Peptides against a protein of PDB entry 3J47. Designs and how they scored, part 34

Target 1, 121 residues: chain A of PDB entry 3J47
Amino acid sequence: IRLTNQLKSLKGLQSKLKDVVEYLDKVINKELPINHTILGKLQDVFNLLPNLGTPDDDEIDVENHDRINISNNLQKALTVKTNDELMVIYISNLVRSIIAFDDLIENKIQNKKIQEQRVKD

## One batch from the design tools (peptide; aimed at target 1 L13)

Design b2_p28_8 (made by RFdiffusion4)
Pose (drawn by RFdiffusion4):
Structure b2_p28_8 (pose): chain A 91 residues (1-28, 36-48, 72-121), chain P 28 residues (1-28)
Amino acid sequence: IRLTNQLKSLKGLQSKLKDVVEYLDKVIHTILGKLQDVFNLNNLQKALTVKTNDELMVIYISNLVRSIIAFDDLIENKIQNKKIQEQRVKD
Amino acid sequence: TLDELNEELDELLNKFKEELEKYEELEE
């Protein structure tokens, strides 16, 4: 789902660029200003990425902890299944 | 897949920048 959404966003840019190129050919405004703003707003993320890296590490650790908890419950389920099997054999 | 999308995005942004520069030159 996230991927489909990202593609939709890129699609708009692609189409928007084509329109702009055609518009310029024809010319040979508000949208242009807006595009410029967006441009000014990955390069910048470069410095900002430094911080993001730290936060990514934290969210990785959290995911690991959740995986451990899931494993624990999984072991219990496996034990219950074994007990059920033993009871059936006895029967 | 995300890295490919970011590469496509950079390419698009560069193309937008070039087209904006061309528009400014026409205004001059």

Design b2_p28_8_s1 (made by RFdiffusion4, then SolubleMPNN; from b2_p28_8, 19 letters changed; failed a check: too like the target's own chain)
Amino acid sequence: RLENQLKSLKGLYSEFEDLLKKYDKLIE

Design b2_p28_8_s2 (made by RFdiffusion4, then SolubleMPNN; from b2_p28_8, 17 letters changed; failed a check: too like the target's own chain)
Amino acid sequence: RLKEQLKQLEGLLSQFKDLLEQYDKVLE

Design b2_p28_8_s3 (made by RFdiffusion4, then SolubleMPNN; from b2_p28_8, 16 letters changed; failed a check: too like the target's own chain)
Amino acid sequence: RLTNLLKELKGLLSQFKKLLEEYDKVLE

## One batch from the design tools (peptide; aimed at target 1 L13 V20 L24)

Design b2_p29_1 (made by RFdiffusion4)
Pose (drawn by RFdiffusion4):
Structure b2_p29_1 (pose): chain A 91 residues (1-28, 36-48, 72-121), chain P 29 residues (1-29)
Amino acid sequence: IRLTNQLKSLKGLQSKLKDVVEYLDKVIHTILGKLQDVFNLNNLQKALTVKTNDELMVIYISNLVRSIIAFDDLIENKIQNKKIQEQRVKD
Amino acid sequence: DDETNEINNETDELVNELKDVLEQVQEVL
């Protein structure tokens, strides 16, 4: 789902670029200003990425902890299944 | 992951192309 969403966003840019190129050819405004702003707003992320890296590490650790908890419950379920099997054999 | 990288690369290319077009539009105006 996230991917589909991202593709939609890129699609708008692609179409928007084509339109802009065609517009320029024809000319040979508010949208242009808006685009410029967006431009000004990955490059900048470069410095910002430094911080993001730290945060990514924290969210990785959290995911690991969750995985451990899920394994624990999984072991319990497996034990219950074994017990059920043993009871059936006895029967 | 590869699809995300492709999207990012295409985004960068489009942004650069759009910047060039925008500079041309400013020169024409």

Design b2_p29_1_s1 (made by RFdiffusion4, then SolubleMPNN; from b2_p29_1, 20 letters changed; failed a check: too like the target's own chain)
Amino acid sequence: IEELTNLLKELEDILKKLKEVLEKLDKVL

Design b2_p29_1_s2 (made by RFdiffusion4, then SolubleMPNN; from b2_p29_1, 21 letters changed; failed a check: too like the target's own chain)
Amino acid sequence: NIRLTNLLKELKGILSELQDVIEKLDKVL

Design b2_p29_1_s3 (made by RFdiffusion4, then SolubleMPNN; from b2_p29_1, 22 letters changed; failed a check: too like the target's own chain)
Amino acid sequence: TIELTNLLKKKEEILKKLKEVIEKYDKVI

Design b2_p29_1_s4 (made by RFdiffusion4, then SolubleMPNN; from b2_p29_1, 19 letters changed; failed a check: too like the target's own chain)
Amino acid sequence: EIRLKNIEEELKGILSKLKDVIEKLKEVL

Design b2_p29_2 (made by RFdiffusion4)
Pose (drawn by RFdiffusion4):
Structure b2_p29_2 (pose): chain A 91 residues (1-28, 36-48, 72-121), chain P 29 residues (1-29)
Amino acid sequence: IRLTNQLKSLKGLQSKLKDVVEYLDKVIHTILGKLQDVFNLNNLQKALTVKTNDELMVIYISNLVRSIIAFDDLIENKIQNKKIQEQRVKD
Amino acid sequence: VSEELEEETEEVLNQLEEVVEELEEVLEE
């Protein structure tokens, strides 16, 4: 789902570029200003990425912890299944 | 796929930036 959403966003840019190129050819305004703002707003992320890297590490650790908890419950489920099988054999 | 989309996004944005600069120059002339 996230991917589909990202694609929709990129699609708008692609179409928007084509429109702008055609518009320029014809000319040979507000949208242009807005685009410029967006431009000014990855490059900058470069410095900001430094911080993001630290935060990414934290969210990785959290995911690992969750995986361990899930494994624990999984072991219990497996034990219950084994006990059920033993009971059936006895029967 | 994410990396490819990021590359495509950068290319599109750079092309938009170039076209926008050229259009601003034409409008000023």

Design b2_p29_2_s3 (made by RFdiffusion4, then SolubleMPNN; from b2_p29_2, 18 letters changed; failed a check: too like the target's own chain)
Amino acid sequence: RLTNLLKSLKGVLDELKDVVEKLNKVLAE

Design b2_p29_3 (made by RFdiffusion4)
Pose (drawn by RFdiffusion4):
Structure b2_p29_3 (pose): chain A 91 residues (1-28, 36-48, 72-121), chain P 29 residues (1-29)
Amino acid sequence: IRLTNQLKSLKGLQSKLKDVVEYLDKVIHTILGKLQDVFNLNNLQKALTVKTNDELMVIYISNLVRSIIAFDDLIENKIQNKKIQEQRVKD
Amino acid sequence: MEELIEETKEIIEKLEEVIKESEESIEET
């Protein structure tokens, strides 16, 4: 789902670029200003990425913890299944 | 009109770069 959403966003840019190129050819405004703002707003992320890296580490650790908890419950489920099988054999 | 054409060309170039980087990022993901 996230991927489809990202693609939609990129699609708009692609189409928007084509339109802009055609517009320029015909010319040979507000949208242009808006685009410029967006441009000014990955490069900058480079410095900002430094911080993001730290935050990404934290969210990785949280995911690991969750995986451990899920494994624990999984072991209990497996034990219950074994007990059920033993009871069936006895019967 | 010449300044507007130049500005528009600059914006196109920047936009092409942005699109390219976005495509590459999506493919990597």

Design b2_p29_3_s1 (made by RFdiffusion4, then SolubleMPNN; from b2_p29_3, 17 letters changed)
Fold by OpenDDE base, seed 1:
Structure b2_p29_3_s1 (fold): chain B 121 residues (1-121), chain A 29 residues (1-29)
Amino acid sequence: as target 1 above (121 residues)
Amino acid sequence: KEKLIEEMKKVIEELQKLVEEKQKQLEEL
């Protein structure tokens, strides 16, 4: 029962993270305009993750090392048994932040797909 | 701006991998 609920919650989180990546790809590809409200909520997500080094706008020189450090710091934060309560709080706040704008992301992606279909017909 | 969005995407992709790994670990138990 508790394990099944955890798996269901993780599957829900995984789906929402996929929608976020699909949105960010559409913004990078200039397919969607930059939405400052969505980006502000993503910044709130990063502020909840322990030791995501601030994306230092000032170091053009770590292809691979910063990704390894971020992945190792997140993996360390998620594997340190001594912080299980803090981890649950961080994940819970992360999930709440994602849920707060997920409907906006999905609606923007869907509305664009509908417009692209209408232009092809 | 575009670089920051790409960095944000990379972090979300790493978080996706970690969530998937945790999901797999829980499915194996």
Scores: peptide ipSAE 0.231, ipTM 0.806, DockQ to the pose 0.339
OpenDDE base, seeds 2, 3, 4, 5: peptide ipSAE 0.200, 0.214, 0.193, 0.203; ipTM 0.782, 0.792, 0.776, 0.791

Design b2_p29_3_s2 (made by RFdiffusion4, then SolubleMPNN; from b2_p29_3, 19 letters changed)
Fold by OpenDDE base, seed 4:
Structure b2_p29_3_s2 (fold): chain B 121 residues (1-121), chain A 29 residues (1-29)
Amino acid sequence: as target 1 above (121 residues)
Amino acid sequence: MEELIKNMQKVIEELQKLVQEQQELLKKL
């Protein structure tokens, strides 16, 4: 029962993370305008992640070293048996933040579609 | 700005990978 609920929560998280990537792709491709409220909510999600150093805005060749550090530190934080209860609370708060954020993305995409439709009429 | 968004995307993709790895570990239990 507990394991099945964790798997269901992780599947939900994976789906919502996909929706976030698809949103960021549309922003990169200039299909959607940059929304600072959405970016701020993503930063809030990152600040929840253990050992996500802020990418200090200081120059030079970050394609591999910080990904490895983030992946290793997050993998370590998820794999280190530091209190299964704290991990469940942490993942639950992360999932809640991502769901609330996904609702914001969807509302913004819908509002844009409504605006584009009103300009065609 | 565009670089920040690309870096955010990269972090989300790594998080997706880690979530998938955790799912595959939990399916083996």
Scores: peptide ipSAE 0.108, ipTM 0.716, DockQ to the pose 0.345
OpenDDE base, seeds 1, 2, 3, 5: peptide ipSAE 0.100, 0.092, 0.095, 0.089; ipTM 0.723, 0.706, 0.717, 0.706

Design b2_p29_3_s3 (made by RFdiffusion4, then SolubleMPNN; from b2_p29_3, 19 letters changed)
Fold by OpenDDE base, seed 2:
Structure b2_p29_3_s3 (fold): chain B 121 residues (1-121), chain A 29 residues (1-29)
Amino acid sequence: as target 1 above (121 residues)
Amino acid sequence: MSELIKQMQEVIDQLKKLVEELEEQLKKE
């Protein structure tokens, strides 16, 4: 029962992360205009990522290391059985922020489709 | 601007991969 609910929550998160990737692809391809409100909400999601940059391990290259460190430290925090309860609380907060962001993406995609239809008629 | 968006996409792709790995671990338990 607990594992089934965790797995359902993770599948929901995975779906919403895919919708975010597809939105960012359309913005990169100039299919969608840059929306600063959407990017601001995505930045809110990144700020909710645990700053797992404890600077406990030694000297090498500040400019490329911070990104690889966020991924590796997030991977380490997700793979290290830090009390399963703290991980579930963290993922639940992340999911809440991503859901609120996805509703904004969908509304912007729909508004663009309506504008493109009005230009063809 | 375009570079920042690509960087945000890379972080989201990494997060998606981590969620997939967690799902695979939870299916093995």
Scores: peptide ipSAE 0.038, ipTM 0.597, DockQ to the pose 0.341
OpenDDE base, seeds 1, 3, 4, 5: peptide ipSAE 0.030, 0.026, 0.038, 0.020; ipTM 0.584, 0.564, 0.594, 0.483

Design b2_p29_3_s4 (made by RFdiffusion4, then SolubleMPNN; from b2_p29_3, 15 letters changed)
Fold by OpenDDE base, seed 5:
Order: C-alpha cells, then structure tokens, then sequence
Structure b2_p29_3_s4 (fold): chain B 121 residues (1-121), chain A 29 residues (1-29)
C-alpha cells in the first residue's frame, strides 16, 4: 500500500512536470502570457528536485547543451536570487525526510515486537 | 551574509547526516 502511494505521487509529479514543460514551451513561443502561479509551482518542483542539474558526463549533443545550459543558468539565477529561500526549503525537506524515517523506524520496531510476542504465545 | 550562509550550510550537512543515519537504521531492521 505505501509503495503504491509513493509511485502514484511520483506519477502525479511527472504529470505536473510535463504540464509545466508544455506551459514553458507555449510561453517561449509567445502563445501564452507568463502565469506567476505556474512559475511558482515550477520553482516548487525545482526546489523539490535539487539534483535535476547534475550533468551526467554523457555526450555533447550541441542542441541539448543549450537547453541544459538554459536550465542550469535558470537554476543558478534562481539560486542566486532566492539563496535564502532555497536554503529554507531545502532544510524543510530534510526535516520532513527525518520525521518520515523516524515514523518508519518506530513502525518497524513496533511490528517486530508484535511478531516476537506472537511466536512466544 | 557569509556567516549566516555558513551556519545554514552546517545545519544542512548535519540534517543530511541524520537522514542517512535513519536510512541505515531502517535497512538494518
């Protein structure tokens, strides 16, 4: 059940990322005006995924290099302008991860104790 | 500014270590 919910949440994130890419392409093409609410959600997605800008050192395609450089320069420009905000979001995500792992460990310890009691009766 | 950024980075590094410790504890159970 929990793994299925995580997979569903990941698919929901992937769908939202696709919607954001499609929106950005329409904004770049001047088909749509910049919506600050979608840009805010894009910032939230980039803040949730701090590793989307490690170039894995695999293969100079000159057409992808401009998109990767625009993504990395946008991520750097966002990082420079929002450095304090990005740090607060990053700390908030780490704190949430620690709490979620603590709850998982406690649930496993309780389940193990219940199993050990059932084997003694 | 520089000192506050350094103190925040130390907090980030400590929180990363605590997450990693909890992940390793969860794998041992």
Amino acid sequence: as target 1 above (121 residues)
Amino acid sequence: MSKLIQEMQEIIDKLKELVKEKEEELKKL
Scores: peptide ipSAE 0.020, ipTM 0.482, DockQ to the pose 0.024
OpenDDE base, seeds 1, 2, 3, 4: peptide ipSAE 0.017, 0.017, 0.017, 0.018; ipTM 0.419, 0.399, 0.417, 0.439

Design b2_p29_4 (made by RFdiffusion4; failed a check: too like the target's own chain)
Pose (drawn by RFdiffusion4):
Structure b2_p29_4 (pose): chain A 91 residues (1-28, 36-48, 72-121), chain P 29 residues (1-29)
Amino acid sequence: IRLTNQLKSLKGLQSKLKDVVEYLDKVIHTILGKLQDVFNLNNLQKALTVKTNDELMVIYISNLVRSIIAFDDLIENKIQNKKIQEQRVKD
Amino acid sequence: NTENQLEEEENELLNELKDVLEKVDKVLN
């Protein structure tokens, strides 16, 4: 789902660029200003990425902890299944 | 890998858009 959403966003840019190129050819405004603002707003993320890296590490650790908890419950389930099998054999 | 490819395409489009915006400014001036 996230991927489909990202594609939709990029699609708009692609189409928007084609329109802009055609517009320029024809000319040979508010949208242009807005686009410039967006441009000013990856390169900048470079410095900001430094911080993001730290935060990404934290969310990786959290995911690892959750995986461990899930494994624990999984072991319990496996033990219950074994006990059920033993009871069936006895029967 | 698909996300990285989309990011590369987005950067290429933004560069092209920047060049187009610079041309638009020259034409309007």

Design b2_p29_4_s1 (made by RFdiffusion4, then SolubleMPNN; from b2_p29_4, 18 letters changed; failed a check: too like the target's own chain)
Amino acid sequence: IKLTNLLKELKGILEQLKKVLEQYDKVIS

Design b2_p29_4_s2 (made by RFdiffusion4, then SolubleMPNN; from b2_p29_4, 17 letters changed; failed a check: too like the target's own chain)
Amino acid sequence: IRLTNQLKELKGILEELKKVLEEMDKVLS

Design b2_p29_4_s3 (made by RFdiffusion4, then SolubleMPNN; from b2_p29_4, 18 letters changed; failed a check: too like the target's own chain)
Amino acid sequence: IELTNQLKSLKGILSELKKVLEEMDKVLS

Design b2_p29_4_s4 (made by RFdiffusion4, then SolubleMPNN; from b2_p29_4, 16 letters changed; failed a check: too like the target's own chain)
Amino acid sequence: IRLTNLLKSKKGILDQLKDVLEKMDKVLS

Design b2_p29_5 (made by RFdiffusion4)
Pose (drawn by RFdiffusion4):
Structure b2_p29_5 (pose): chain A 91 residues (1-28, 36-48, 72-121), chain P 29 residues (1-29)
Amino acid sequence: IRLTNQLKSLKGLQSKLKDVVEYLDKVIHTILGKLQDVFNLNNLQKALTVKTNDELMVIYISNLVRSIIAFDDLIENKIQNKKIQEQRVKD
Amino acid sequence: SLEEEIEEYQELVEKFQELLDEELEKLEE
């Protein structure tokens, strides 16, 4: 789902660029200003990425902890299944 | 002046095109 969404966003940019190129050919405004702003707003992320790296590490650790918890419950379920099998054999 | 503005816009479009290509490439990977 996230991927589909991202694609929709890039699609708008692609179409928007084509329109702009055609517009410029024809010319040979508010949208242009807006685009410029967006441009000013990955390059900048480069410095900001330094911080994001730290935060990504924290979210990785959290995911590891959740995986461990899930494994624990999984072991319990496996034990219950084994006990059920033993009871059936006895029967 | 109008020709200079058009050239600036063309350069800006090229930059956006490069960025778009980079993001599409990342999504293909």

Design b2_p29_5_s2 (made by RFdiffusion4, then SolubleMPNN; from b2_p29_5, 12 letters changed)
Fold by OpenDDE base, seed 4:
Structure b2_p29_5_s2 (fold): chain B 121 residues (1-121), chain A 29 residues (1-29)
Amino acid sequence: as target 1 above (121 residues)
Amino acid sequence: DLKKKIEEVKELVKKFEELIKEQLKKLEE
């Protein structure tokens, strides 16, 4: 039961991450205006994530030892089943942040569609 | 460049999506 709910939440997270990628593609393609509030919240989410390091960006900004420890602990929690309780807390906070972000993306996409309809009418 | 920064963020999101997909696959096996 608990594992099935975690899997369902993780599937929901994956779907929302896809929506985020699709949103960022629309922004890159100039189909949507740049929303600094959306991008700021996304950056805050990634600052809580482990360094999903490209092995090719040797710019370790060494100045946040505590954030690096939280990041490494989350990476270790995601890769190594060593602390299920901390993993659940970190993933739950991440999921909450991504849900709130996805709702913001959806609202912006909907608002654009409404404006495009009003210009065609 | 703001476009470069958005692309960097997009690649980070994709890596995280792939990591989540791999974890899901390991839990479904």
Scores: peptide ipSAE 0.134, ipTM 0.706, DockQ to the pose 0.412
OpenDDE base, seeds 1, 2, 3, 5: peptide ipSAE 0.123, 0.133, 0.113, 0.114; ipTM 0.701, 0.711, 0.688, 0.686

Design b2_p29_5_s4 (made by RFdiffusion4, then SolubleMPNN; from b2_p29_5, 14 letters changed)
Fold by OpenDDE base, seed 1:
Structure b2_p29_5_s4 (fold): chain B 121 residues (1-121), chain A 29 residues (1-29)
Amino acid sequence: as target 1 above (121 residues)
Amino acid sequence: SLLEEIEKQRKLVKEFEKLIQELLEKLKK
């Protein structure tokens, strides 16, 4: 039961992350305007995961090597099946952070798709 | 630039998404 609930939460998070990626792609492609509120909230999420690899990790630097190691350790820790209550709380906080602005993202994406369809018709 | 920062965020989100996917796969085993 507990595991099932955890899986549902993670699946929900995954779905919302996909929405975020789609939004960012549209912004990068200049299909949607920049929304600083969304970007700020995304940064809040990243601040909860300080050990995630950064784009700069591909640069050959000693500091990057350490970061890569930390990221790998985090990845390993996350992929290990655990009943750690603290881990559950951590993931839940990430979910809540994204849920807080996901509706806005979905609305923007949907509205854009509708507009594109109207132009095509 | 702001665009570069957005691309950075995209990369980080993708990485996080990958981690979640891997976790889900392992939890389902």
Scores: peptide ipSAE 0.353, ipTM 0.856, DockQ to the pose 0.348
OpenDDE base, seeds 2, 3, 4, 5: peptide ipSAE 0.338, 0.293, 0.345, 0.319; ipTM 0.849, 0.824, 0.854, 0.840

Design b2_p29_6 (made by RFdiffusion4)
Pose (drawn by RFdiffusion4):
Structure b2_p29_6 (pose): chain A 91 residues (1-28, 36-48, 72-121), chain P 29 residues (1-29)
Amino acid sequence: IRLTNQLKSLKGLQSKLKDVVEYLDKVIHTILGKLQDVFNLNNLQKALTVKTNDELMVIYISNLVRSIIAFDDLIENKIQNKKIQEQRVKD
Amino acid sequence: LDDELNEELEELEEEFEEVLEEIDKVLNE
């Protein structure tokens, strides 16, 4: 789902660029200003990425913890299944 | 997929920069 969403966003840019190129050819405004703003707003992320890296580490650790908890419950389920099997054999 | 999307975005960014520079030149003329 996230991927489909991202593609839709890029699609708009692609189409928008084509329109802009055609517009320029024809000319040979507010949208242009807006685009410029967006441009000014990955390069900048470069410095900002430094911080993101730290935060990514934290969210990785959280995911690991969750995986451990899931494993624990999984072991319990496996034990219950084994007990059920033993009871059936006895029967 | 993420790398492909990032490459497409970088290409678009470069193309936008070029088009915007050409638009500025036309408006100055």

Design b2_p29_6_s2 (made by RFdiffusion4, then SolubleMPNN; from b2_p29_6, 20 letters changed; failed a check: too like the target's own chain)
Amino acid sequence: RLTNLLKQLKDIQSQLQEVLEKYDKVIES

Design b2_p29_6_s3 (made by RFdiffusion4, then SolubleMPNN; from b2_p29_6, 21 letters changed; failed a check: too like the target's own chain)
Amino acid sequence: RLTNQLKQLKGIQSELKKVLEKYDKVIKS

Design b2_p29_7 (made by RFdiffusion4)
Pose (drawn by RFdiffusion4):
Structure b2_p29_7 (pose): chain A 91 residues (1-28, 36-48, 72-121), chain P 29 residues (1-29)
Amino acid sequence: IRLTNQLKSLKGLQSKLKDVVEYLDKVIHTILGKLQDVFNLNNLQKALTVKTNDELMVIYISNLVRSIIAFDDLIENKIQNKKIQEQRVKD
Amino acid sequence: EKEELKKLYEEIEELFEEVEEKLKELEEH
């Protein structure tokens, strides 16, 4: 789902660029200003990425902890299944 | 997924280069 959403966003840019190129040919405004703003707003993320790296590490650790918890419950389930099997054999 | 995104970025980059060329041509006129 996230991927489909990202694609939609990039699709708009692609179409928007085509339109802009065609517009410029024809010319040979508010949208242009807006685009410029967006441009000013990955390069910048470079410095900002430094911080993001730290945060990414924290969210990786959290995911690991969740995986451990899930394994624990999984072991219990497996034990219950074994007990059920033993009871059936006895029967 | 990454390949599709990269292909879109390559296409967008090429179109942007065309936008830069056309802006230069417009300034000359």

Design b2_p29_7_s2 (made by RFdiffusion4, then SolubleMPNN; from b2_p29_7, 19 letters changed)
Fold by OpenDDE base, seed 1:
Structure b2_p29_7_s2 (fold): chain B 121 residues (1-121), chain A 29 residues (1-29)
Amino acid sequence: as target 1 above (121 residues)
Amino acid sequence: NLNQLQNLLDEISKLLKEVEKLQEELKKK
């Protein structure tokens, strides 16, 4: 039961992250206009995530000792099978942040798909 | 800035890969 619920939640997160990737690709490709509200909410998501600093991101500003500790805890939680609770907390916070603007992303993607269909007909 | 959007995309893409990895690890359990 718990594992099945975790897998279901994670599948939901994966779907929403794919929608965000698709949105950002469309903005980068100038297929959608820049929306500062969406971008601000995405930035809020990343501010709530411990920096997925790969060890190779040489801009560890040493002044954010708390962010480094949180990042190290996420990396440890990803590498160490036993930190399932910490992973659930981070995923839950990420999901909450994504849900807060998901409707706006989805509506923009859908509206663009409808316009592209109307141009092909 | 377009470079900031690309950086954001890269970070989300990294996160997506980690979520996919975690999902596959949980499926093996």
Scores: peptide ipSAE 0.159, ipTM 0.746, DockQ to the pose 0.078
OpenDDE base, seeds 2, 3, 4, 5: peptide ipSAE 0.148, 0.132, 0.124, 0.126; ipTM 0.735, 0.718, 0.727, 0.715

Design b2_p29_8_s1 (made by RFdiffusion4, then SolubleMPNN; failed a check: too like the target's own chain; its pose is not in this set)
Amino acid sequence: RLTNLLKQLKQLQSELKNALELWDKVIKE

Design b2_p29_8_s2 (made by RFdiffusion4, then SolubleMPNN; failed a check: too like the target's own chain; its pose is not in this set)
Amino acid sequence: RLTNLLKLLKDLQEQLKKALEQWDKVIKE

Design b2_p29_8_s3 (made by RFdiffusion4, then SolubleMPNN; failed a check: too like the target's own chain; its pose is not in this set)
Amino acid sequence: LLTNLLKQLKGLQQQLKDALERFDKVIKE

Design b2_p29_8_s4 (made by RFdiffusion4, then SolubleMPNN; failed a check: too like the target's own chain; its pose is not in this set)
Amino acid sequence: RLTELLKQLKDLQQQLKDALEQADKVIKS

## One batch from the design tools (peptide; aimed at target 1 L10)

Design b2_p30_1 (made by RFdiffusion4)
Pose (drawn by RFdiffusion4):
Structure b2_p30_1 (pose): chain A 91 residues (1-28, 36-48, 72-121), chain P 30 residues (1-30)
Amino acid sequence: IRLTNQLKSLKGLQSKLKDVVEYLDKVIHTILGKLQDVFNLNNLQKALTVKTNDELMVIYISNLVRSIIAFDDLIENKIQNKKIQEQRVKD
Amino acid sequence: DELLDNFFNSLDDNDYLNEELENLNEDLEE
């Protein structure tokens, strides 16, 4: 779902660029200003990425902890299944 | 095409980060 959303966003840019190119040919405004702002707003993320890297590490650790908890419950479920099988054999 | 690829990667990274931070906050509330 996230991927489809990202694609929709990029699609708008692609179409928007085509429109802009055609507009410029014809000319040979508010949208242009807005685009410029967006441009000014990955390059900048470069420095900001330094911090993001630290935060990514924290969210990786949290995911690992969750995985361990899920394994624990999984072991219990497996034990219960084994006990059920033994009871059936006895029967 | 190269720029779109770069933007795609940046979107995926940022969206992934935001989703994971939301999940972390839910865990901390619990």

Design b2_p30_1_s1 (made by RFdiffusion4, then SolubleMPNN; from b2_p30_1, 21 letters changed)
Fold by OpenDDE base, seed 1:
Structure b2_p30_1_s1 (fold): chain B 121 residues (1-121), chain A 30 residues (1-30)
Amino acid sequence: as target 1 above (121 residues)
Amino acid sequence: DKLLQNLLKQLELEETLEINRLELLEELLK
């Protein structure tokens, strides 16, 4: 029961993270204008993260395999070093920060899709 | 531009970490 509720909450977080990634991709591709309020809230989310290791600015060419190994090693290190309580606090704060702009992200993505459809008709 | 790329990379890393955590939890629940 407790683990199932945690898993459900984490699946909800994953869906919201995907929406944020889709928003950032559209901003990078200049499909959407930069929103400084969204970026400020994302910065607040990242300030709550454990230091995941800045990949040194010199290894942008680490094959997907090395990124997976670093992620797995970091996950193992975090799982071993962090009390389960600290992870629950972190996830709770992350979710609160994401919920604060999720509706705005969804509305912007939907409005863009509607505009792209209207140009094809 | 560099800030947005850094933010994207951090989110992709968080998403990957969270996926792997979910997969481990799903395996422990089987």
Scores: peptide ipSAE 0.022, ipTM 0.468, DockQ to the pose 0.042
OpenDDE base, seeds 2, 3, 4, 5: peptide ipSAE 0.022, 0.021, 0.020, 0.019; ipTM 0.418, 0.436, 0.407, 0.430; seed 3 fails the geometry check

Design b2_p30_1_s2 (made by RFdiffusion4, then SolubleMPNN; from b2_p30_1, 19 letters changed)
Fold by OpenDDE base, seed 2:
Structure b2_p30_1_s2 (fold): chain B 121 residues (1-121), chain A 30 residues (1-30)
Amino acid sequence: as target 1 above (121 residues)
Amino acid sequence: DKLLENLLKLLEFQDLLNLLRLELLKELLE
């Protein structure tokens, strides 16, 4: 029961994350305008998360060692230590941020699709 | 540049969530 609920919750989070990715792809492709509120919320998430980026191996600077260690710790927390309290805090903050704008993203994508269909008819 | 960086970070996080999902599924089979 607990594990199945965790899997269901994780699937929901993955779906919402996919919506955010789709939104960013549309913005990058100039299909949707930039929404600074969404970008601000994403930046808040990334400021709260340990650096997810694998630093490109090219900068051996001390700052990169800390970033690598943080990324590795997050990866280890996600894959091995599902009970890691820091991981739970970071994911919870991410989830709250994604939920806060996911509906707005979906509405924008849907509205754009409807407009494109009306122009083709 | 920031948009691409954000996209890359999101994709990386998506990969980590996929790994977590796989580990949880393995634990269920055990």
Scores: peptide ipSAE 0.174, ipTM 0.717, DockQ to the pose 0.038
OpenDDE base, seeds 1, 3, 4, 5: peptide ipSAE 0.147, 0.021, 0.028, 0.162; ipTM 0.700, 0.453, 0.562, 0.710

